# Peptides against a protein of PDB entry 5A53: the designs that were tried, part 225

Target 1, 230 residues: chain A of PDB entry 5A53
Amino acid sequence: LVENVKQALFIPGQSCNKNLHDIMVDLSALKKPDMKRFNRKNDIHPFEDMSPLEFFSEKNDCSLMVLMTSSKKRKNNMTFIRTFGYKIYDMIELMVADNFKLLSDFKKLTFTVGLKPMFTFQGAAFDTHPVYKQIKSLFLDFFRGESTDLQDVAGLQHVISMTIQGDFQDGEPLPNVLFRVYKLKSYKSDQGGKRLPRIELVEIGPRLDFKIGRIHTPSPDMVTEAHKKP

## One batch from the design tools (peptide; made by RFdiffusion4, then SolubleMPNN)

Design b2_p28_8_s3 (from b2_p28_8, 13 letters changed)
Fold by OpenDDE base, seed 2:
Structure b2_p28_8_s3 (fold): chain B 230 residues (1-230), chain A 28 residues (1-28)
Amino acid sequence: as target 1 above (230 residues)
Amino acid sequence: MSYILPDDFGSLLVKDLEDISRLMGELS
């Protein structure tokens, strides 16, 4: 079943600043060509009123949205929203820590737009903890791209890595999620007559440490509907 | 030609960075 690639809409909020804009540009570059960006700021407060987001989802035919806002309480906040049938499915605030790196901070490498990424998730909580399960699901949905039955390795170029920063216990604040992107570099190793291809991972950016904020979880009914295979 | 099998949702999941290197090395 070739599922249609989910389209993403990046929305600068009223409080969007230069840093968030740059982050938006760089992160959205990984979603090309399946991405739209608004050039104008929009006054949206998703945890107060979700209706504007549902409107944008429908109007732009995007089931993925990212709202860029910043305040003293929620600095560099990226609110990731998913819709189902143009209704809000889930939302999560991911605040980018100040130690972020942009694509320009890394060595410029040739990057082919639209290639399917590989994913790695580091931390058991990605499979067990509800919040991290949601994050894993979200980023898989966001960057998966085209569904293929078989992926030719020759068509792979990059890895999206997400790591939970440290261990945590119940009742403790949730550790940050470290977002990293690596490009695969193949070297012909002339070691000893057998050319064994050596693969190296080169970080290409952006580098984002996400602090987890507010979350909206889907209703059980919406979960059931969203998991129904067409 | 080396192929990776996507998961049930069509995602390419790798265990870790080392596994990627191994996979790509075996596939090339």
Scores: peptide ipSAE 0.386, ipTM 0.859, DockQ to the pose 0.286
Fold by OpenDDE base, seed 4:
Order: sequence, then structure tokens, then C-alpha cells
Structure b2_p28_8_s3 (fold): chain B 230 residues (1-230), chain A 28 residues (1-28)
Amino acid sequence: as target 1 above (230 residues)
Amino acid sequence: MSYILPDDFGSLLVKDLEDISRLMGELS
């Protein structure tokens, strides 16, 4: 099975500010070349009316969207949206904490655009809790890139890491998700008679701590249709 | 259509640095 790379559309909302714009630019850089950005602000409220997003999905042929908004209640809010057949599949609000770091806050390293990332998820809830399962699915879907059986070592340069910040019990607020990006450094090493590379990771940014907000989940019928193999 | 794929489909999931090393070795 071969799937086309999903395209992402980044949309500044009416309340988008400089910080959100900078975050948008840096995060979207990881999605190049499969990314579009709007330069104009759009007055979109996805949890009140989803129709504008469905329109943009179809018009731009993007099944991934990120809406950038900010308010007193939902500061630095990135609403991640997925569509199936240009209809809303799911949505999740991820609010960026004030302690974020941009790419400019890290040492610049040579980076090739468009290479396939590796993923790591820390926290058992990514496999058991419905909200964190959705987050895991979303970020894999967002940054997976080309879905082929052919993999090349030359195509591996960075790791996307997501960590649940601490333990939690039922009824407690959901801990933040820590988003980190690392560049991989590989060295020749001899371990146990096998020549395996020694790996080091260097953080390259952006660094984002996500507070979880509102969520929209698909209907059971839409889930069934969206998970059918072509 | 943009289908929702299984988490492990076409993705490079790793657990730790050792897992990355093994993966790279398998692909070389």
C-alpha cells in the first residue's frame, strides 16, 4: 500500500499574534515541502462552525490544517484539524505554553528539507487514553511523510519526540504534551561483533509544551470509512 | 481521499537511542 503525502494548511486566525506567527513558521518548516501558509488572517471559529475549514480543505487540497488563535481563555492556541473527503474528521486544541523556544533559540545546523522523521512517544497513556491516542495518531499522520516500504538511512536525519508531562489519575487535568525535535548524529561503532552506529541527538527546535484544550471526535460511521484500505 | 492509516504503517517508531541504532543498521 502506497499513500500520497498529506498536505498541511496553516491558517492565521483573526487573533493570531507575532508569537503564534513565529511558532507557525517554525513548526511548518518541518512539514516542507508539503505545506501551505495563508498570509491573511481569517475569522474562523471551528467549534462553532466547521464549514469554512471544510471549504479551505477542498479548495487547497489539504487534509491537514492548523488554525492559529489566541485569547485570554485559550492563549497561543493551535487547533489541529484533519479531514476525510474534505469533511472534518477530528479536531484538537493544543495551546503552546509561554516557555516555548523557536528555531532561532538553538544552534543552527544543516538540515535537509523533506526527509522522513523518526518518532518517539513517552508515556503509557499514548497507547491507552483516548485523548493521547488521538494526539499520537495526529502527529504521526501530520509528519509521517511518504508512506512506502522503501526506507533509506540517508533519509533519516531527525527525531520528533512527544512526552506526557508526568503521571495523572482519572478526573485530574490532563498533563501537557512536550514536543521536541532532535537532529540525529551517527558515528561508526563496533558493538558485540556487530557494526552498529552510535547515535547522538541534538535538540534543534522548536520546543513546544502543549496544553490540551477542546476536542472533536468523528462519528463511528466516519471512522469506519476513513480507516478503509483503498 | 486521505485515509487514516494505522500508527505503525509507513512510520518510523523508535523507543530509545539503541532502537534508533538498530533501525539504522537494518536499513544499511
Scores: peptide ipSAE 0.395, ipTM 0.886, DockQ to the pose 0.823
Fold by OpenDDE base, seed 3:
Structure b2_p28_8_s3 (fold): chain B 230 residues (1-230), chain A 28 residues (1-28)
Amino acid sequence: as target 1 above (230 residues)
Amino acid sequence: MSYILPDDFGSLLVKDLEDISRLMGELS
């Protein structure tokens, strides 16, 4: 099965600050070439009125959107939105913790645009808990690129890692999700006179710790329709 | 118990990552 690559639109909200702008630039770089960014701030409140986002989805032919906002209650908030047929499918607020690192904080490495990332998900809740299942689904949709049955090892460049920060019980606050990006590096190691290839991971950024905020889940009807038209 | 990646995860070999991912049933 070959699926078309979903296009992403990054939208600065009215309260978008410098830090969020920088995060937006760096995170969106991972989505190139399948990404658009607005340069102007837009006054959008998706949990109050979703219609502006549906309009932008249709106008820009983007099924993925990220709204950048910041307030005292929701600092460095990235609202991830998915649409189906240009209607809101789901939304999730992911607030970036202050300990974030930008691409400029890491050693600059060569990067080929458009290569498919590998994914790792650490934490059982990614398979069992509805919120973390949504996060997993979202990031796979967002960054997986072109879906093909052909596995080309030569096309493997980087790894997106998502880790749930600790265990939790029912009624407890949901742990943060640690977002990390690594590049594959090949080294030669000499062991006992034999040169063995060594593949290592090198963090390239951005480094983001996501605090989970508000969530909008799809209607059962939309879930059914989305599964019929992959 | 959920596995949390160590702070030095970037030093792991790809093989180690594959093993971890396989054990957790998550490799993509």
Scores: peptide ipSAE 0.008, ipTM 0.511, DockQ to the pose 0.056
Fold by OpenDDE base, seed 5:
Structure b2_p28_8_s3 (fold): chain B 230 residues (1-230), chain A 28 residues (1-28)
Amino acid sequence: as target 1 above (230 residues)
Amino acid sequence: MSYILPDDFGSLLVKDLEDISRLMGELS
């Protein structure tokens, strides 16, 4: 089943600043051509009223949304939203730390738009902890594009890496998630007759450290409906 | 031409990428 590529809508909130705008531009570049952006700020508070986001999801035919807001309590906040049937499925706040790097901070490398990223997840909690499982699921949904059974080697261009920053115990604050993007460089290594390609990763940006904020989880009924293959 | 990576190549690639990613993530 070729699942249609999920479309993303990037929404500047009323409190969106220049830094968030720049981050939005760079992150959305990785989602091209399956991305829309609003040019105007919208006063949306998704944890108070989700109805505006459901409206935007339906109107723009986007099942992925990112709301950009900033406050003293939630600085550089990217709220990631998924919808199912244009209803809110889940939400998560990911606040970008001040040490972020933009694409302009890295050596410009040519890349083909629309190629599928490879993913790496570092940290056992991505498979066991509900919050990190949601983050993993979200980013896979966001950037995988069309699931093609054929691993087109020619389509392997970049790697999205997500790392949980350190160990944690129950009841402790959840560690940040380190978001990194690398370009894959393949070299023909003539080492001893086995053409093992030497692979190098070059960071291309953006570099984002995400602090985890508020979360909305789907109802069990919605989970069941979303997993029903049509 | 969709080159199907040999299964061994894919496995090595993923492992190498994970190792590099871990190293780079820890250094960042």
Scores: peptide ipSAE 0.019, ipTM 0.542, DockQ to the pose 0.058

Design b2_p28_8_s4 (from b2_p28_8, 13 letters changed)
Fold by OpenDDE base, seed 4:
Structure b2_p28_8_s4 (fold): chain B 230 residues (1-230), chain A 28 residues (1-28)
Amino acid sequence: as target 1 above (230 residues)
Amino acid sequence: MSYILPDEFGSLLVKDLNDISRLMGELS
């Protein structure tokens, strides 16, 4: 089953600053060619009024959106939005910690646009906790790319890694999610006369530590509709 | 040609970063 690649729209909010803009550019580069970026700031407050986002979703035919805002309470805030039928499905605020690294902070490597990533998720909560399950689902949707039944390993170049930073108990603040991107580097290894390729991971950026903020969950009806097989 | 099977949603999931080298080596 070949599904259409979900398109992403990156939206600078009114409070978008230079750092957030740079983060937006670098993160969206991983979504090329299936992304759009607005050049102008938009005064959108999705947890107060979702209508503007639904309008943009429909107008741009994007089921994925990222709103870039920053305030004292929510610094470097990336609000990730998914729509279904151009209506808001879910939203989550992910605030980028100050220790972020841009692509320019890493060794420049040749990168082919549009190749399908591999994913790793570290932390049991990605499979059990509702918030982290949403995050896992979101990032898979966001960066999965083309859906194929079989992937040639020759077409693989990079890994998106997400890690929950530490353990937590009920009632405690949710640990950050560590977002990392690695490129595969192949070396010829000579083992007993058999040259097997040795693969190493090289971090290529961006490096983002996400603090979890506000969340909007879909209605049960929307969940049912979204899970219906076409 | 070596191939990897995506999951039911078409995602390429790997157990951990350390397993990638092994996986790619076995597929090569």
Scores: peptide ipSAE 0.407, ipTM 0.859, DockQ to the pose 0.290
Fold by OpenDDE base, seed 3:
Structure b2_p28_8_s4 (fold): chain B 230 residues (1-230), chain A 28 residues (1-28)
Amino acid sequence: as target 1 above (230 residues)
Amino acid sequence: MSYILPDEFGSLLVKDLNDISRLMGELS
């Protein structure tokens, strides 16, 4: 089933600062051309009232949204929202740690817009723990792009890597998720007359360490409906 | 030309960063 590419809307909140703006610009660049950005701040509090987000989802025909806010309690907070039928499906707060790196912090490489990424998820919890399963699902939905039956290797450019920072036990704070982006670089190594293609991964940014905040999970009914409609 | 099969959702999942080089080498 060829699903339509999900469109993303990036929304500066009222408390959006320069750092968040820069992060927004860089992260959204990976979603081009399937991305819109608001240039004005919007006073939205999704965990208090979700109706403005549902309105924006419908008005802009975006099933993905990211709200950029910052407070003392929730610094550099990116709230990721998914909608189904323009109704809120799920939400998760991911706060960017201060050690973030922007695209400008890395060597500029040529990048083709719109190519399908590869994904890596490091940590067993991505398959077993509800929160990390949601994060995995979210980022796959966010950056998957076009669905194809077969992908030509020649059309592959970059890898989105997500790593759970360490092990944890029940009752412990959830470890951060390390977001990294790598570009594939192919080298022709002439070793002994056999040209073995050597592929190296070069980090291109942005580099984001996400601290997990508040979560809104979908109702069982919404889950059922979302799975019925491919 | 080598092709990768997407998963059931159309995503290109690789096991880890180390396997990417191997995968790409086997597909080239």
Scores: peptide ipSAE 0.412, ipTM 0.861, DockQ to the pose 0.273; fails the geometry check
Fold by OpenDDE base, seed 5:
Structure b2_p28_8_s4 (fold): chain B 230 residues (1-230), chain A 28 residues (1-28)
Amino acid sequence: as target 1 above (230 residues)
Amino acid sequence: MSYILPDEFGSLLVKDLNDISRLMGELS
């Protein structure tokens, strides 16, 4: 069953600023063509009332949403929302650190829209810790694109890399997640008649360090329903 | 033509960035 590609909706909140807008534009570029952006600010507080997001999910037929807000307590906050049946499945706040880099900060490279990314996740907690498992699941859902049985290597151009910044123990604050995007550059090395393909990774942006904020987890019933293969 | 097999969810997962060059080289 070829699952339809999940569509994403990017929503500027009332407190969205220029930096967040720029981040939104650059991050959403990686989701093209399966992305919509609102041009107007919307006064939405998802942890207080989720109903507006459910409305937007249904109206726009998007199962992925990103709300862009910024406050003194939650600066450069990207709230990632997933819906199932247009009802909220889960939410997570990821705050972008001030050291972010935009696509314009990197060398412009030719990029084909709509190609399937490769993923790397660095840190054991991505497989064991509930919060990082959710992050991993979210980003896979967000950027996976079309499901294919076999992927031709010739159709691959970029890697999305996520790294947990350091080790942590129980009770300690959760380390940031480092989001990086690399393009594959293939070089034909003519070494002595054996063409050894040399592949180099070139960072293309955006570069985002995510601080983890508030989380909404799905009900056990919703988890069961979401895992039911149609 | 070299192919990568997606995981059970259709994702292309690579162990680490260093393995990408190896993977692509083996598949090329």
Scores: peptide ipSAE 0.411, ipTM 0.861, DockQ to the pose 0.291; fails the geometry check
Fold by OpenDDE base, seed 2:
Structure b2_p28_8_s4 (fold): chain B 230 residues (1-230), chain A 28 residues (1-28)
Amino acid sequence: as target 1 above (230 residues)
Amino acid sequence: MSYILPDEFGSLLVKDLNDISRLMGELS
């Protein structure tokens, strides 16, 4: 089943600042060509009223949305929203820590738009803890791209890596999620006459540490509907 | 030609960064 690539809409909120804008640009570059960005700020408060997001989802035919807001309490906040049938499925606030790095902070490498990423998730909680399971699901949905039965390795260029920052116990604050992007660089090693292909991973950015904020989880009914194979 | 099998959702999941290097090295 060739599922259509999910389209993303990046929305600057009223409190969007330069840093968030830059982060938005760089993160959305990884989603090209399946991405739209609003150039104007929109006064949206998704945890108070979700209706504007549902409207934008339908109007722009985007099942993925990212709202960029910033306040003292929620600095550099990226609210990731997924819709199903243009209704809110889930939401999660991911606040970018101040130690972020933009694409411009890394060596420029040739990057082909639209290639399918590889993913790696570090931390057992990505498979067991509800919040981290949601994050994993979200980022897979967000950056998966086209569904293929077989992927030619020659068509792969980059890896999206997500790591839970440290161990945690029940009742403790949830550790940050470290978002990293690496490009695969192939070297022909002339070691001893046999050209063994050597692959190196080069970080290309952006580098984002996400602090987890508020979450909206889907209703059981919506989960059932969303998992129905067409 | 070397191929990676996507998961049930069409995602390319790799265990870790070291596994990527190994996989790509074996497939190239």
Scores: peptide ipSAE 0.406, ipTM 0.860, DockQ to the pose 0.286

## One batch from the design tools (peptide; made by RFdiffusion4, then SolubleMPNN)

Design b2_p29_3_s2 (from b2_p29_3, 13 letters changed)
Fold by OpenDDE base, seed 4:
Structure b2_p29_3_s2 (fold): chain B 230 residues (1-230), chain A 29 residues (1-29)
Amino acid sequence: as target 1 above (230 residues)
Amino acid sequence: SPEIKPFYHEGDQKKAREEREKLEKLLKE
């Protein structure tokens, strides 16, 4: 069963600013061609009323959405939303720290649109802590292309790295997630007549440090329905 | 329908909810 690639919709909220717009453009470039962007601001508050997002999900046939908002309490906030049957499945707020870097801050490298990234996750909490498990699942789901069982290593051009910034204990604030994007560059090293291919990782951007905000998790019933294979 | 792989195993749903509620409380303070 070739699962259809999930389409993403990027939505500027009413409080979207230039920085968020630039971040949106750069991050959404990684989701091409399976991405739509709204050009107009929309007054959406997903943690108060989810119905507008469900409407947009259905109207645009997008099961992934990213809402761009900014306030004093939630600066540079990217709300990631997943839908199932055009109903909200889960949501998470990821606030971009001010130290972000755009694609323009890095050397321009050619990028082939549509190739699947490889993911690396650094931090045990990605496998043990519920919030970080959700983040891991979200990003894997967001950037997974066509479910081809063959991770064609030959088609691998970029790596997305996600790192939990430091250790934490129960009850402490959750550390930021460091989002980094690298391009694989192959070099022919002439070491002693054996041309060993050397692969290097070159950061290409964007560089985003995510502060974790509010989370919406699905009901047990929605989880059960989402797992029912038709 | 695309199988949304649950990010939580059934046993982790309770923990996930508890951690969410804890986080939401911290953010409201």
Scores: peptide ipSAE 0.000, ipTM 0.258, DockQ to the pose 0.086; fails the geometry check
Fold by OpenDDE base, seed 2:
Structure b2_p29_3_s2 (fold): chain B 230 residues (1-230), chain A 29 residues (1-29)
Amino acid sequence: as target 1 above (230 residues)
Amino acid sequence: SPEIKPFYHEGDQKKAREEREKLEKLLKE
């Protein structure tokens, strides 16, 4: 069963600015060809009314959405939304810190579009803490692409690294998630007649530090229904 | 959260794991 590749819709909110637009362009490039972008701003407030997002999910056949908004309280906010049956499954606000880097800030490297990235997660909380579990699930789901048995090893080109910035205790503010993208560069090391493939990681961008904002969790019923579909 | 089972075939799982371990080592350096 080839799971249908989830399509992503990137939506500029009313408060979307140039920086958010540039971030949107660069992040969405990693989701090509399974990505749509709106060119017009839309006045959407997902934590007040989710119905416009459900409408867009259905109209565009996208089960993944990213809303780009910015305010004084929630600067450079990327709201990641997942739908199931065109109904809201979960939402999470991830605010991009001001130290972000765009693809233009890195050495331009040629890459094949549509290859599935490998993920690395650094931090025990990705496996234990509900919020970080949701983030892990979201990003894996977002960038999964076509699961072809043959492409996974032979086509490894990109690595997405997600790191929890520091340790934290219960009741403390949740540390940021550091999002990094690397390209694998294979070198034939001719050291002493043994062709040992040397693999190097080259950062290609974007570089994003995510501050965690508001979260909407799925109902138990929706969790059950979403897990029934392989 | 749909557990995205890494759909690696067993042979590809081993190679993917080995490659992940190499990558994780490189990211820690």
Scores: peptide ipSAE 0.008, ipTM 0.374, DockQ to the pose 0.030
Fold by OpenDDE base, seed 3:
Structure b2_p29_3_s2 (fold): chain B 230 residues (1-230), chain A 29 residues (1-29)
Amino acid sequence: as target 1 above (230 residues)
Amino acid sequence: SPEIKPFYHEGDQKKAREEREKLEKLLKE
């Protein structure tokens, strides 16, 4: 069964800056080989008009898109878009905090392209709160493609950790989501003649703290249609 | 069973432990 891996398109918006470009390059590297990037800036405002994104989805055969924009109100904004049948399914703005780290800030490690990352989610809200459920669904969909139940442990190279930064109550601002990427390193430890394989997680980047912005949720009809596809 | 030690920044030790426990469960299956 050829897994129909979802393709991602990274789009620099008109207000894309150097920092966002660097973040885009680093984040998109985790999606290789199933990634395309535009080299030119595009004037797209997805919460005002979604039609350009639907056009790009169809023309590039990409069901995942990331728009890179920055303004005073929405600094370092990554808008994540999913399409179904080349129509907008959902969107979420995730603004990268200034404390971000790039791949160049970490020790360079070799990795195999195309291996699916394992995900860890910290925070009960990922399973209970609608916004964090969407974030969880988005990132799983973005990097895993079709969920094969069998995590081939033999192919496990990367771990992506997503953590909700603190507890919150109803009516309070939604805490940031901490995005971290680790590489698994296996070590043979000889302790007392028993070779126990030890696995260490080494952070490889990028390191991103996401502030949650605007959200577009799918229509009930689109949800029903998306779930009917086997 | 493989021992998984996540290296997190000092402030995230609790989260690191929870991630480790999840990883250890997945590797035992």
Scores: peptide ipSAE 0.008, ipTM 0.348, DockQ to the pose 0.018; fails the geometry check
Fold by OpenDDE base, seed 1:
Structure b2_p29_3_s2 (fold): chain B 230 residues (1-230), chain A 29 residues (1-29)
Amino acid sequence: as target 1 above (230 residues)
Amino acid sequence: SPEIKPFYHEGDQKKAREEREKLEKLLKE
């Protein structure tokens, strides 16, 4: 079953700034070729009115959307939206902390477009806490790419690491999610005549620390319908 | 959550597992 690759639409909001634009460019590069970007700012407030996003989902045939906005309260905010049948399934605000690094901040390593990243998740809450489960699901959906049966190990060039920044208890603010991207480098170490393949991880960017904002969860009916699709 | 089961052919499954284990070790350091 060739799962249809989910297409992503990146939307600059009215308050999109240069930093968010640069982040958008870098993050969307990881989604190539399965991404579209708007060049024009759009005045969209997804937690007030979702209709414009549903319209864009349908018009662009994109089940993934990222809205780029910034305010004093929600600086460097990336709203990740998923649709099902061009209706809003879920949304989550992820605010990028000021310590972000762009691809240009790292040594330029060529990456092959269209290769699926391997994901690693650090933190038990990714499997137990509803919000972190949603984040995990979202990023897996976002970067899953084509399910080719032949994931040639030789094709695994990228690792995306997502880490929950510290432990937390119920009622405490949710820790940030640390987003890191690595390239796998295989070194032939000729140590003692045994060519042991040494794999090293090299950070390639972007480096993003996500602060969790507002969340929209799907209705029980939409969950049921989304799970019925094989 | 669909575990991305890497469909590796049998010979590649071992390599993939070994690479994954190496990767997981490197990410924990």
Scores: peptide ipSAE 0.006, ipTM 0.374, DockQ to the pose 0.027

